# Ledger of designs, part 9: peptides against a protein of PDB entry 6JX3

Target 1, 85 residues: chain A of PDB entry 6JX3
Amino acid sequence: AEFRLRPEISVAQTDYGMVLLDGRSGEYWQLNDTAALIVQRLLDGHSPADVAQFLTSEYEVERTDAERDIAALVTSLKENGMALP

## One batch from the design tools (peptide; aimed at target 1 L31 E58 V61)

Design b2_p13_5_s4 (made by RFdiffusion4, then SolubleMPNN; from b2_p13_5, 4 letters changed)
Fold by OpenDDE base, seed 3:
Structure b2_p13_5_s4 (fold): chain B 85 residues (1-85), chain A 13 residues (1-13)
Amino acid sequence: as target 1 above (85 residues)
Amino acid sequence: MMKQINAPEYARR
């Protein structure tokens, strides 16, 4: 399924990077550069497979590791209430 | 409260 943020989540671009704001709980989540890159591409409509291909092309990471890292991040975003299941 | 969600950092090729 398409990666989507929950309706109450807003994206803010700050001087320190991407932040996800939960308008209901008041919590906010800072993403490091790799996480922000993955989330940005997913939100732009790229599939996890597309993102893995991009990462392995641009960075020193193996395909299996990139896929695992993307899956782990998506799982974290869903479990922490940022992304829709 | 601000929390962190991170992914591993990679070196560029």
Scores: peptide ipSAE 0.745, ipTM 0.939, DockQ to the pose 0.933
OpenDDE base, seeds 1, 2, 4, 5: peptide ipSAE 0.745, 0.742, 0.742, 0.745; ipTM 0.939, 0.938, 0.938, 0.938

Design b2_p13_6 (made by RFdiffusion4)
Pose (drawn by RFdiffusion4):
Structure b2_p13_6 (pose): chain A 85 residues (1-85), chain P 13 residues (1-13)
Amino acid sequence: as target 1 above (85 residues)
Amino acid sequence: ELKHLEVPHYHRR
């Protein structure tokens, strides 16, 4: 249940926002503010459920949407090689 | 090439 980045992934905070770099493939990705917030919380050890609660308490988003959006982001992070399955 | 991963924009409460 622990969200983990793949070992070759590095992170930078930039003026454009949070960036993930794959040191092997050389692919690098920009996360928008909400995506960065979700990833940071997941890396802290919070569950997706915890993050959904946070998002609904802080932003104008329904809990159901928050859960789906978190799930889609995590799926995308796995699909694109940033996160371990 | 810069690639993007995004969550829809949310307005803050």

Design b2_p13_6_s2 (made by RFdiffusion4, then SolubleMPNN; from b2_p13_6, 9 letters changed)
Fold by OpenDDE base, seed 1:
Structure b2_p13_6_s2 (fold): chain B 85 residues (1-85), chain A 13 residues (1-13)
Amino acid sequence: as target 1 above (85 residues)
Amino acid sequence: SMKRIEVPKLKKK
């Protein structure tokens, strides 16, 4: 299934990187550049497999590490109430 | 406080 943010979550770009803001609670999560890149690609409709391929193509990272990083990020976003399950 | 989500930084080829 496609990666989607919860409806109460908005995306903001700051000097410190991408921020996901919860419009209900007012809490926000700051993503580092690598996390932001992954989220942006997922939101653009790329699958985790697509993103892994992109990362290994453009960056110095092994496929298994890319897959693990993506999976961990998605899990974090879901568990912290930013992404839909 | 600010909450953070960090993925290991990747180096561009």
Scores: peptide ipSAE 0.701, ipTM 0.937, DockQ to the pose 0.914
OpenDDE base, seeds 2, 3, 4, 5: peptide ipSAE 0.689, 0.696, 0.693, 0.701; ipTM 0.935, 0.937, 0.936, 0.937

Design b2_p13_6_s3 (made by RFdiffusion4, then SolubleMPNN; from b2_p13_6, 9 letters changed)
Fold by OpenDDE base, seed 3:
Order: C-alpha cells, then structure tokens, then sequence
Structure b2_p13_6_s3 (fold): chain B 85 residues (1-85), chain A 13 residues (1-13)
C-alpha cells in the first residue's frame, strides 16, 4: 500500500535535516540523512522496491541490505506514530 | 521532546 504520514504529522526541512513534527503532542523526530532520503522518495510516490533500486544504484549498499533498511525504517515510522499502517 | 530515527548511513558511489 501507499506510504503516508499520519494527518497530525508535518515535515520540516531544517538546518539539521528532515524533521517529522507531531502537531498534537509536540514531539518531533529528526531523521539521519539516509532515513530522510528514503522517506522523501516514499512520500514522492516511489515504492519500497523503487527505493531499494535507487539506493543500490547510487550508494555502496547491497540490495538485501537496502531492502532491510527500508523495511525497518517503515516499521519504525509506523510504530512511533508517524506513518499510517 | 526530540528523538532521532536512523538507518545505517550510506556512502555515495
């Protein structure tokens, strides 16, 4: 299914990178550079498979590792209340 | 409160 943020979550681009803000709780999560890259591509409409292909093409990473990193990130974002299930 | 979410950083080819 499509990757989407929860309605209360906003994306902010800061001097310290991408931040996801919870408008209800005030909590925010800073993403490291690779996580931000993955999230941006998912939000742009690319599938996890598309993102994995992109990562292996542009970065020094094996396909299996890219797939695992993407899956782990998506799971984390859902479990921490930022992405819709 | 601020938290961080990360995946292993990648090196560009």
Amino acid sequence: as target 1 above (85 residues)
Amino acid sequence: MMKQISVPELKRK
Scores: peptide ipSAE 0.717, ipTM 0.938, DockQ to the pose 0.927
OpenDDE base, seeds 1, 2, 4, 5: peptide ipSAE 0.715, 0.708, 0.712, 0.716; ipTM 0.937, 0.936, 0.937, 0.937

Design b2_p13_6_s4 (made by RFdiffusion4, then SolubleMPNN; from b2_p13_6, 10 letters changed)
Fold by OpenDDE base, seed 1:
Structure b2_p13_6_s4 (fold): chain B 85 residues (1-85), chain A 13 residues (1-13)
Amino acid sequence: as target 1 above (85 residues)
Amino acid sequence: MMKEIKVPELKPK
């Protein structure tokens, strides 16, 4: 299924990386560089499997670790109200 | 209020 942010979430680019802003609560979530990269790819329509392949191709990471990182991130974004289920 | 979402940082090949 398509990865999507909740409608109240806005994306801002800062010197410290991607920041997600909840327009209702005013809360900010700052993503580190790797998290931001994954989110950007997912929002561009790449599947988690596609992103894992990308990460292993471009970075020093094993496939299993990439998959785990992506899954953990997606779970966090959904559970913390940033991404749609 | 600021929260943080982190994934282990990756080193480019």
Scores: peptide ipSAE 0.710, ipTM 0.936, DockQ to the pose 0.910
OpenDDE base, seeds 2, 3, 4, 5: peptide ipSAE 0.703, 0.710, 0.704, 0.710; ipTM 0.935, 0.937, 0.936, 0.936

Design b2_p13_7 (made by RFdiffusion4)
Pose (drawn by RFdiffusion4):
Structure b2_p13_7 (pose): chain A 85 residues (1-85), chain P 13 residues (1-13)
Amino acid sequence: as target 1 above (85 residues)
Amino acid sequence: KKPYVKPSIERLK
């Protein structure tokens, strides 16, 4: 249940926002503010459920949408090689 | 509450 980045992933905070770099493939990605917030909380050891609660308390989003959006982001991070399955 | 922006990722390279 622990969200983990793949070992070759590096992170940078930049003026454009949070960036993830794959040191093997050389692919690098930009996360928008909400994606960065979700990833940061997941890396802290919070569950996706915790993050959904946070998002609904802080932003104008329904809990159901928050859960779906978190799940889709995590799926995308796995699909694109940034997060371990 | 702040406006919510859907989480997204963009490949730069």

Design b2_p13_7_s1 (made by RFdiffusion4, then SolubleMPNN; from b2_p13_7, 4 letters changed)
Fold by OpenDDE base, seed 3:
Structure b2_p13_7_s1 (fold): chain B 85 residues (1-85), chain A 13 residues (1-13)
Amino acid sequence: as target 1 above (85 residues)
Amino acid sequence: KRPYVRPSITRLR
């Protein structure tokens, strides 16, 4: 399924990196560079498999680790109310 | 290839 943010979530590009703001609760979250990269690619329509391929091509990470980290991030974004199920 | 840092999110206060 397509990765999507919840409608109440706003994306801000700050000098410190990507921030996601929940306009209803007021909670906001900072993404590190890797997380921001993954989210950006997913929002652009790339699949998790596409993102894993990108990570292994550009970074010192093995495919299995990239896949695990992408899955864990997506789960975290859903559990913390930023991404749609 | 570039050094890899695992993705993380941090709740801000």
Scores: peptide ipSAE 0.796, ipTM 0.952, DockQ to the pose 0.895
OpenDDE base, seeds 1, 2, 4, 5: peptide ipSAE 0.795, 0.794, 0.795, 0.796; ipTM 0.952, 0.952, 0.952, 0.952

Design b2_p13_7_s2 (made by RFdiffusion4, then SolubleMPNN; from b2_p13_7, 5 letters changed)
Fold by OpenDDE base, seed 3:
Structure b2_p13_7_s2 (fold): chain B 85 residues (1-85), chain A 13 residues (1-13)
Amino acid sequence: as target 1 above (85 residues)
Amino acid sequence: KRPYVRPRITRLR
């Protein structure tokens, strides 16, 4: 399924990195560089598997760890009201 | 390959 942000969520590029802002509640979340990279690729239409392959190619991470970390991030984004289920 | 840092999100206030 396509990874999508909720309609009320906007992306801001700040001095502190990528921030996701809820335009209704005023809540906002900072993503570290890895999280931002994953989100950007998912929003561009890459699958989690594609992103895992990218991470293992570019970074010192094993495939299974990359897959786990991507899945955990996606879950967190959904649970915290940033991404659509 | 570059050093890997696990993805993290942090709520801001």
Scores: peptide ipSAE 0.798, ipTM 0.953, DockQ to the pose 0.887
OpenDDE base, seeds 1, 2, 4, 5: peptide ipSAE 0.797, 0.796, 0.797, 0.797; ipTM 0.952, 0.952, 0.952, 0.952

Design b2_p13_7_s3 (made by RFdiffusion4, then SolubleMPNN; from b2_p13_7, 5 letters changed)
Fold by OpenDDE base, seed 3:
Structure b2_p13_7_s3 (fold): chain B 85 residues (1-85), chain A 13 residues (1-13)
Amino acid sequence: as target 1 above (85 residues)
Amino acid sequence: RKPYVRPRITRLR
């Protein structure tokens, strides 16, 4: 399924990195560089598997760890009201 | 390959 942000969520690029803002509640979340990279690729239409392959090629991470971390991030984004289920 | 840092989100106030 396509990874999508909720309609009320906007992306801001700040001096501190990517921030996701809820335009209704005023809540906002900072993503570290790895999280931002994953989100950007998912929003561009890459699958989690594609992103895992990318991470293992660019970074010192094993495939299984990359897959776990991507899945955990996606879950967190959904649970915290940033991404659509 | 570059050093890997696990993805993290942090709620801001």
Scores: peptide ipSAE 0.799, ipTM 0.953, DockQ to the pose 0.888
OpenDDE base, seeds 1, 2, 4, 5: peptide ipSAE 0.797, 0.797, 0.797, 0.797; ipTM 0.952, 0.952, 0.952, 0.952

Design b2_p13_7_s4 (made by RFdiffusion4, then SolubleMPNN; from b2_p13_7, 4 letters changed)
Fold by OpenDDE base, seed 3:
Structure b2_p13_7_s4 (fold): chain B 85 residues (1-85), chain A 13 residues (1-13)
Amino acid sequence: as target 1 above (85 residues)
Amino acid sequence: KKPYVRPRITRLR
């Protein structure tokens, strides 16, 4: 399934990572570099599997751990109202 | 390869 942000979410790039702002509630979240990288690639149309492959190629992380971390991040973004279900 | 840091999100106020 395609990863998408909710329409009310705005994206900003900062020195401390990606920031996601909910234009309705005013709540916002900061993503660390890894989270931002994952979100950026997902938004570009890469699958979680693609992202996991990218992470394992660039970083000292095992495939299973990368996949777990991607899934957990996606779940968190959905649960906190940033990503569409 | 680069050191891996797990993804994190932090709510801001």
Scores: peptide ipSAE 0.799, ipTM 0.953, DockQ to the pose 0.889
OpenDDE base, seeds 1, 2, 4, 5: peptide ipSAE 0.798, 0.797, 0.798, 0.799; ipTM 0.953, 0.953, 0.953, 0.953

Design b2_p13_8 (made by RFdiffusion4)
Pose (drawn by RFdiffusion4):
Structure b2_p13_8 (pose): chain A 85 residues (1-85), chain P 13 residues (1-13)
Amino acid sequence: as target 1 above (85 residues)
Amino acid sequence: SRKSLDVPSYSRR
């Protein structure tokens, strides 16, 4: 249940926002503010459920949408080689 | 090239 980045992934905070770099493939990705917030919280050890609660308390988003959006982001992070399965 | 992984933008409460 622990969200983990793949070992070759590095992270940078930049003027454009959070960036993830795959040191093997050389692919690098930009996360928008909400995606960065979700990833940071997941890396802290919070569950996706915790993050959904946070998002609904802080932003104008329904809990059901927050859960789906978190799930989609995590799926995308796995699909694109940033996060371990 | 830079790629994007985005979540829809939300308004803050």

Design b2_p13_8_s1 (made by RFdiffusion4, then SolubleMPNN; from b2_p13_8, 8 letters changed)
Fold by OpenDDE base, seed 3:
Parts: C-alpha cells; sequence; structure tokens
Structure b2_p13_8_s1 (fold): chain B 85 residues (1-85), chain A 13 residues (1-13)
C-alpha cells in the first residue's frame, strides 16, 4: 500500500526542518535530515525501492543499509501513530 | 511535547 500519514498528522516545513504534528494530542516530531528526506520522497509517491535507489545514488550508503534504514523509519512512523498501517 | 526522529546522517557523494 502507498505510504500515507494519519489524518490527524500535519506536515510543517520549518526553519529547523520537517516537523510532523499530531493535531489531536499536540505531540510533534522534528525529523533530522535523513528522516525528512525519506519521508518527503515517500509522501511524494516514491516506493521504498525508489527511495533506496535515490539514497545509494546520492549518498555514501550501501543498498542493504538504505533498505534497512527506510524500513526502520516506516516502522517507527507507524508504531508512533504518524503513518497509517 | 516535542520528540525527535533521528536516522543516521548520510554523507553526500
Amino acid sequence: as target 1 above (85 residues)
Amino acid sequence: MMKHIDMPELKRR
């Protein structure tokens, strides 16, 4: 399934980077550069495979590590109530 | 409350 945020989650682009805000709880998460990069590409409609290819092309990271990082982030976003399962 | 989501920072080629 396509990566999607939960309806209550808003995306804000701040001077300090991407922030995800839960409009119901008031909790928010500031993403570091790597996390923001992955999330933005997923939200733009790229598959995890597309994102892995992008990371290995643009950055000094191995394919296996890129795939693991993407999977770990997606899992974290789902477990923390930011992304739909 | 603010939290942080931190993934390993990457070095650009």
Scores: peptide ipSAE 0.605, ipTM 0.916, DockQ to the pose 0.909
OpenDDE base, seeds 1, 2, 4, 5: peptide ipSAE 0.584, 0.589, 0.601, 0.604; ipTM 0.913, 0.914, 0.915, 0.915

## One batch from the design tools (peptide; aimed at target 1 N32 L73)

Design b2_p14_1 (made by RFdiffusion4)
Pose (drawn by RFdiffusion4):
Structure b2_p14_1 (pose): chain A 85 residues (1-85), chain P 14 residues (1-14)
Amino acid sequence: as target 1 above (85 residues)
Amino acid sequence: KKPYVKPSITLLGS
């Protein structure tokens, strides 16, 4: 249940936002503010459920949408090689 | 509450 980045992933905070770099493939990605917030909280050890609660308390989003959006982001992070299955 | 921006990722390069 622990969200983990793949070992070769590095992170940078930049003027454009959070960036993830795959040190093996050389692919690098930009996360928007909400994606960065979700990833940071997941890396802190919070559950996706915790993050959904945070998002609904802080932003104009329904809990159901927050859960789906978190799930889709995590799936995308796995699909694109940034997060471990 | 702040406006919500759907989370997204964008490939910048390789």

Design b2_p14_1_s1 (made by RFdiffusion4, then SolubleMPNN; from b2_p14_1 with K6R L11R S14R)
Fold by OpenDDE base, seed 3:
Structure b2_p14_1_s1 (fold): chain B 85 residues (1-85), chain A 14 residues (1-14)
Amino acid sequence: as target 1 above (85 residues)
Amino acid sequence: KKPYVRPSITRLGR
């Protein structure tokens, strides 16, 4: 299934990086550069596998580590109410 | 290749 943010989540691009605002709870979250990059690519329709390939091509990270980190981030975004299950 | 930093999210407020 495609990665999607919950409808109550707003995305802001700031000088300090991507911020996600929950319009219902009022919680807002900052993503570091790597997390923002992953989320942007997922929202653009790339699969986690695509993102892992991208990360390993651009950054000093092994494929298995990239895959783990992507999965963990997606889980965190879902658990913290930002992404749809 | 660029240095890699693991992805992270931080709750800034409510």
Scores: peptide ipSAE 0.791, ipTM 0.950, DockQ to the pose 0.964
OpenDDE base, seeds 1, 2, 4, 5: peptide ipSAE 0.789, 0.788, 0.789, 0.789; ipTM 0.949, 0.949, 0.949, 0.950

Design b2_p14_1_s2 (made by RFdiffusion4, then SolubleMPNN; from b2_p14_1, 7 letters changed)
Fold by OpenDDE base, seed 3:
Structure b2_p14_1_s2 (fold): chain B 85 residues (1-85), chain A 14 residues (1-14)
Amino acid sequence: as target 1 above (85 residues)
Amino acid sequence: KRPYVRPRLRRLGR
C-alpha cells in the first residue's frame, strides 16, 4: 500500500530536477517536474487518489488522465527497480 | 489552472 523507494535508491535534487540514483548499479534516472511532484507527494504519504485530486485542482488535466498517468509512472518506477513492489 | 505536462522518466545513464 505505502509507496516506497528501494533501499539502494538515493534522491538527488539537481539544477535539472529530481534524479534517482541506484547506489548498486550506478544507473540514474531524471524525473520531469510532474513526475517529481507525483513522487514527492507519494513519498509524503498521499495516496494515488489524493495525488490525482491535487493534479486536477492545480493543472489542466482530467481526473481519468491524471489517474492513468500516476499509475503508469508508479509502474515504471517499480519495473525499473526504483520503487518497492 | 496550469498547463499539464505528462510525467516522464528519462534514463540518464550508468
Scores: peptide ipSAE 0.779, ipTM 0.946, DockQ to the pose 0.958
OpenDDE base, seeds 1, 2, 4, 5: peptide ipSAE 0.779, 0.777, 0.778, 0.778; ipTM 0.946, 0.945, 0.945, 0.945

Design b2_p14_1_s3 (made by RFdiffusion4, then SolubleMPNN; from b2_p14_1, 4 letters changed)
Fold by OpenDDE base, seed 3:
Structure b2_p14_1_s3 (fold): chain B 85 residues (1-85), chain A 14 residues (1-14)
Amino acid sequence: as target 1 above (85 residues)
Amino acid sequence: KKPYVRPSIRRLGR
């Protein structure tokens, strides 16, 4: 399924990295560089599998770890009200 | 390959 942010979430690029802002609650979250990279690729239409392949090609990470980290991030974004289920 | 840092998010506030 397509990864999408909730409609009330805005993406801001700051000097400190990607920030996701909830326009209704005012809550905002900072993503580290890896999380931002994953989110950007998912929003661009890449699958989690695509992103895992990208990570293992570019970074010192094993496929299993990349897959786990992507899944955990997606879960966190959904649970914290940033991404649609 | 580049060093890998696990993805993380942090709530900054409201």
Scores: peptide ipSAE 0.791, ipTM 0.950, DockQ to the pose 0.955
OpenDDE base, seeds 1, 2, 4, 5: peptide ipSAE 0.790, 0.789, 0.790, 0.790; ipTM 0.949, 0.949, 0.949, 0.949

Design b2_p14_2 (made by RFdiffusion4)
Pose (drawn by RFdiffusion4):
Structure b2_p14_2 (pose): chain A 85 residues (1-85), chain P 14 residues (1-14)
Amino acid sequence: as target 1 above (85 residues)
Amino acid sequence: SHFGFLDVPDYTPR
């Protein structure tokens, strides 16, 4: 249940926002503010459920949408090689 | 190798 980045992934905070770099493939990605917030909270050890609660308390988003959006982001992070399965 | 985006829809703060 623990969200983990793949070992070759590095992170930078930049003027454009949070960036993930794959040190093997050389692919690098930009996360928008919400995506960065979600990833940071997941890396802290919070569950996706915790993050959904946070998002609904802080932003104009329904809980159901928050859960789906978190799930889609995590799926995308796995699909694109940033996060471990 | 390439640059890309992994985004969540923009939310408005409460």

Design b2_p14_2_s1 (made by RFdiffusion4, then SolubleMPNN; from b2_p14_2, 5 letters changed)
Fold by OpenDDE base, seed 5:
Structure b2_p14_2_s1 (fold): chain B 85 residues (1-85), chain A 14 residues (1-14)
Amino acid sequence: as target 1 above (85 residues)
Amino acid sequence: SHFGRLDAPALRPR
C-alpha cells in the first residue's frame, strides 16, 4: 500500500530538519536526517524497496540494514499515529 | 511541550 500520512499530520521544514505536526493534538516530532530522507522518499511515492536501493547506493549501508531501518521507521510512524496503516 | 523524536540510524554518504 502507498505510504501516506494521516490527514491531521502536516510536514514542516525547520533549521533542525523535518518536523511532523499533529494539528489535532498539538504534538510534533523532529526527524533526524536519515528518518527525514526516508519519509520524503516514501511521500514521493517510492516503495520501501525503492528507498532501500536508494540508501545502499548513496550511503555506506548494507541492503539488509537499510530494509530493517525503513521497516522500523514505518512501523514507528504508524504506531505513533503519523502514518495511515 | 509535546515534542518527540523519530530517528533512524545515521548514515554516512559514500
Scores: peptide ipSAE 0.722, ipTM 0.928, DockQ to the pose 0.879
OpenDDE base, seeds 1, 2, 3, 4: peptide ipSAE 0.719, 0.721, 0.722, 0.719; ipTM 0.927, 0.927, 0.928, 0.928

Design b2_p14_2_s4 (made by RFdiffusion4, then SolubleMPNN; from b2_p14_2, 6 letters changed)
Fold by OpenDDE base, seed 3:
Structure b2_p14_2_s4 (fold): chain B 85 residues (1-85), chain A 14 residues (1-14)
Amino acid sequence: as target 1 above (85 residues)
Amino acid sequence: SRFGSLDAPALRPR
C-alpha cells in the first residue's frame, strides 16, 4: 500500500535536515541523512523496492541490508505514530 | 515539546 504520513504530521525542511512535526502533541523528530532520503522517496511515491534499488545503486549497501533498513524505518514510523498503517 | 531523532544506518556513496 501507499506510504503516507498521518494527517497531524508535517514535514519541515531545515538547515539541519528533515524534521517530522506532530501538530497535536508538539513532538518532533529530526531524521538523519539516510532516514530522510528513504522517507522522501517514499513520500514521492516510490515503493520500498524502488527505494532499495536506489540505495544499492548509489551507496555501498547490499540489497538485503537496504531492504531491512527500509522495513525497519517504516515500522518505526508507523509504531511511533508518524505514518499511517 | 519533545525533540527526538529518527535514524537509519548511515550509508557511504559509491
Scores: peptide ipSAE 0.700, ipTM 0.922, DockQ to the pose 0.895
OpenDDE base, seeds 1, 2, 4, 5: peptide ipSAE 0.699, 0.698, 0.695, 0.699; ipTM 0.920, 0.920, 0.919, 0.921

Design b2_p14_3 (made by RFdiffusion4)
Pose (drawn by RFdiffusion4):
Structure b2_p14_3 (pose): chain A 85 residues (1-85), chain P 14 residues (1-14)
Amino acid sequence: as target 1 above (85 residues)
Amino acid sequence: FHFAGHLSVPSYHR
């Protein structure tokens, strides 16, 4: 249940936002503010459920949408090689 | 390195 980045992934905070770099493939990605917030919280050890609660308390988003959006982001992070299955 | 794209969540308002 622990969200983990793949070992070759590095992170930078930049003027454009949070960036993930794959040191093997050389792909790098930009996360928008909400995606960065979700990833940071997941890396802290919070559950996706915790993050959904946070998002609904801080932003104009329904809990159901928050859960789906978190799930889609995590799926995308796995699909694109940033996060471990 | 090369830029692969964006990994985004829809924008929310506070």

Design b2_p14_3_s1 (made by RFdiffusion4, then SolubleMPNN; from b2_p14_3, 6 letters changed)
Fold by OpenDDE base, seed 1:
Structure b2_p14_3_s1 (fold): chain B 85 residues (1-85), chain A 14 residues (1-14)
Amino acid sequence: as target 1 above (85 residues)
Amino acid sequence: MRFAGELSVPRLER
């Protein structure tokens, strides 16, 4: 299904990169550039497979590694209460 | 706001 953030989560840009803010708990997470790129594409409606294809096309990364990294990030986003399951 | 941590993916090279 479509990747979505939980309704209490908002996206902000800082001098140190993208952050995800939980408006209820007051917690926030900082994303590095690669993570931010993945999240942006997912939020734009690209599937994890689409993102993996994009990464392998634009960067020096193997498909398997891209898929693993995307999956790990999505898992983290869900486990930390940022993304809907 | 409280910092909860960094979510990172290994940096990719062009």
Scores: peptide ipSAE 0.722, ipTM 0.935, DockQ to the pose 0.933
OpenDDE base, seeds 2, 3, 4, 5: peptide ipSAE 0.718, 0.718, 0.718, 0.713; ipTM 0.934, 0.934, 0.934, 0.934

Design b2_p14_3_s2 (made by RFdiffusion4, then SolubleMPNN; from b2_p14_3, 7 letters changed)
Fold by OpenDDE base, seed 1:
Structure b2_p14_3_s2 (fold): chain B 85 residues (1-85), chain A 14 residues (1-14)
Amino acid sequence: as target 1 above (85 residues)
Amino acid sequence: PRFAGEISVPRLRR
């Protein structure tokens, strides 16, 4: 299934990185650079597998580590009510 | 708006 943010979530760019804002609750989360990179690629339509391949190609990271990091991030986004299940 | 926290992935190196 396609990775999607919940309708009430908006993306903003700040001097300190990507921010996800819940327009209903008023809560926002700051993403570090790696998280932001992953989220952006997912939002651009890349699958988690695509992103893992990208990360291993561009950075010093093992495939299994990339996959775990992506999965953990997606889980966090869903648990925090930012991404659709 | 209120800050809810940081969502982070271990920083990657080139």
Scores: peptide ipSAE 0.775, ipTM 0.944, DockQ to the pose 0.923
OpenDDE base, seeds 2, 3, 4, 5: peptide ipSAE 0.773, 0.772, 0.773, 0.709; ipTM 0.943, 0.943, 0.943, 0.917

Design b2_p14_3_s4 (made by RFdiffusion4, then SolubleMPNN; from b2_p14_3, 6 letters changed)
Fold by OpenDDE base, seed 1:
Structure b2_p14_3_s4 (fold): chain B 85 residues (1-85), chain A 14 residues (1-14)
Amino acid sequence: as target 1 above (85 residues)
Amino acid sequence: MRFAGELSVPALRR
């Protein structure tokens, strides 16, 4: 399934990294650089599997670790109301 | 705007 942010969520760049802003609630979440990279790739249309492959090819990370980290992030994004189910 | 939290993935090394 395609990864999509909820329509009320906006992406912004700050001095401290990427943030996701909820225009309705006024809440925002800060992402570290690795999380931001994953989100960017997902928003560009890459599947979690694509992202895992990308991470393992570009960084010192094992496939299983990449997959787990991506899955955990996606779960968090959905649970916090940022990404569509 | 209100800070809700940090979403982090373990930092990656090249």
Scores: peptide ipSAE 0.741, ipTM 0.941, DockQ to the pose 0.908
OpenDDE base, seeds 2, 3, 4, 5: peptide ipSAE 0.735, 0.734, 0.738, 0.678; ipTM 0.940, 0.940, 0.941, 0.921

Design b2_p14_4 (made by RFdiffusion4)
Pose (drawn by RFdiffusion4):
Structure b2_p14_4 (pose): chain A 85 residues (1-85), chain P 14 residues (1-14)
Amino acid sequence: as target 1 above (85 residues)
Amino acid sequence: KPYVKPSIELLGTL
């Protein structure tokens, strides 16, 4: 249940936002503000459920949408090689 | 706060 980045992933905070770099493939990705917030909270050890609660309390989003959006982001992070399965 | 759906964008390859 623990969200983890793959070992070769590095992170940078830039003027454009959060960036993830794959040190092996050389692919690098930009996360928007909400994606960065979700990833940071997941890396802190919070559950996706915790993050959904946070998002609904802080932003104009329904809980059901927050859960789906978190799930889709995590799936994308896994699909693109930035997060461990 | 307005909600912006989470997204990721590939910037490139080094």

Design b2_p14_4_s4 (made by RFdiffusion4, then SolubleMPNN; from b2_p14_4, 4 letters changed)
Fold by OpenDDE base, seed 5:
Structure b2_p14_4_s4 (fold): chain B 85 residues (1-85), chain A 14 residues (1-14)
Amino acid sequence: as target 1 above (85 residues)
Amino acid sequence: KPYVRPSITRLGVL
């Protein structure tokens, strides 16, 4: 389904990359460039399949690896309270 | 381009 951040999560762009901040707990996380790219595309409405296709077209990565990495990232974002289940 | 796996890092609590 649709990838969404939790309402309390804010996105900040910093000198060190994309940061996600929980406005309630104060917990914040830095995303590396690949993670930020994935999140941005998902938030823009692209499906994980769309993102995987994009990654394989732009980077030296196999489709199955891209799919795995996207899924793992999404899981991490959900488990760490940043994305809605 | 070279691929770097996605990662997240907890920076702390404000």
Scores: peptide ipSAE 0.788, ipTM 0.949, DockQ to the pose 0.971
OpenDDE base, seeds 1, 2, 3, 4: peptide ipSAE 0.787, 0.786, 0.786, 0.786; ipTM 0.949, 0.948, 0.948, 0.948

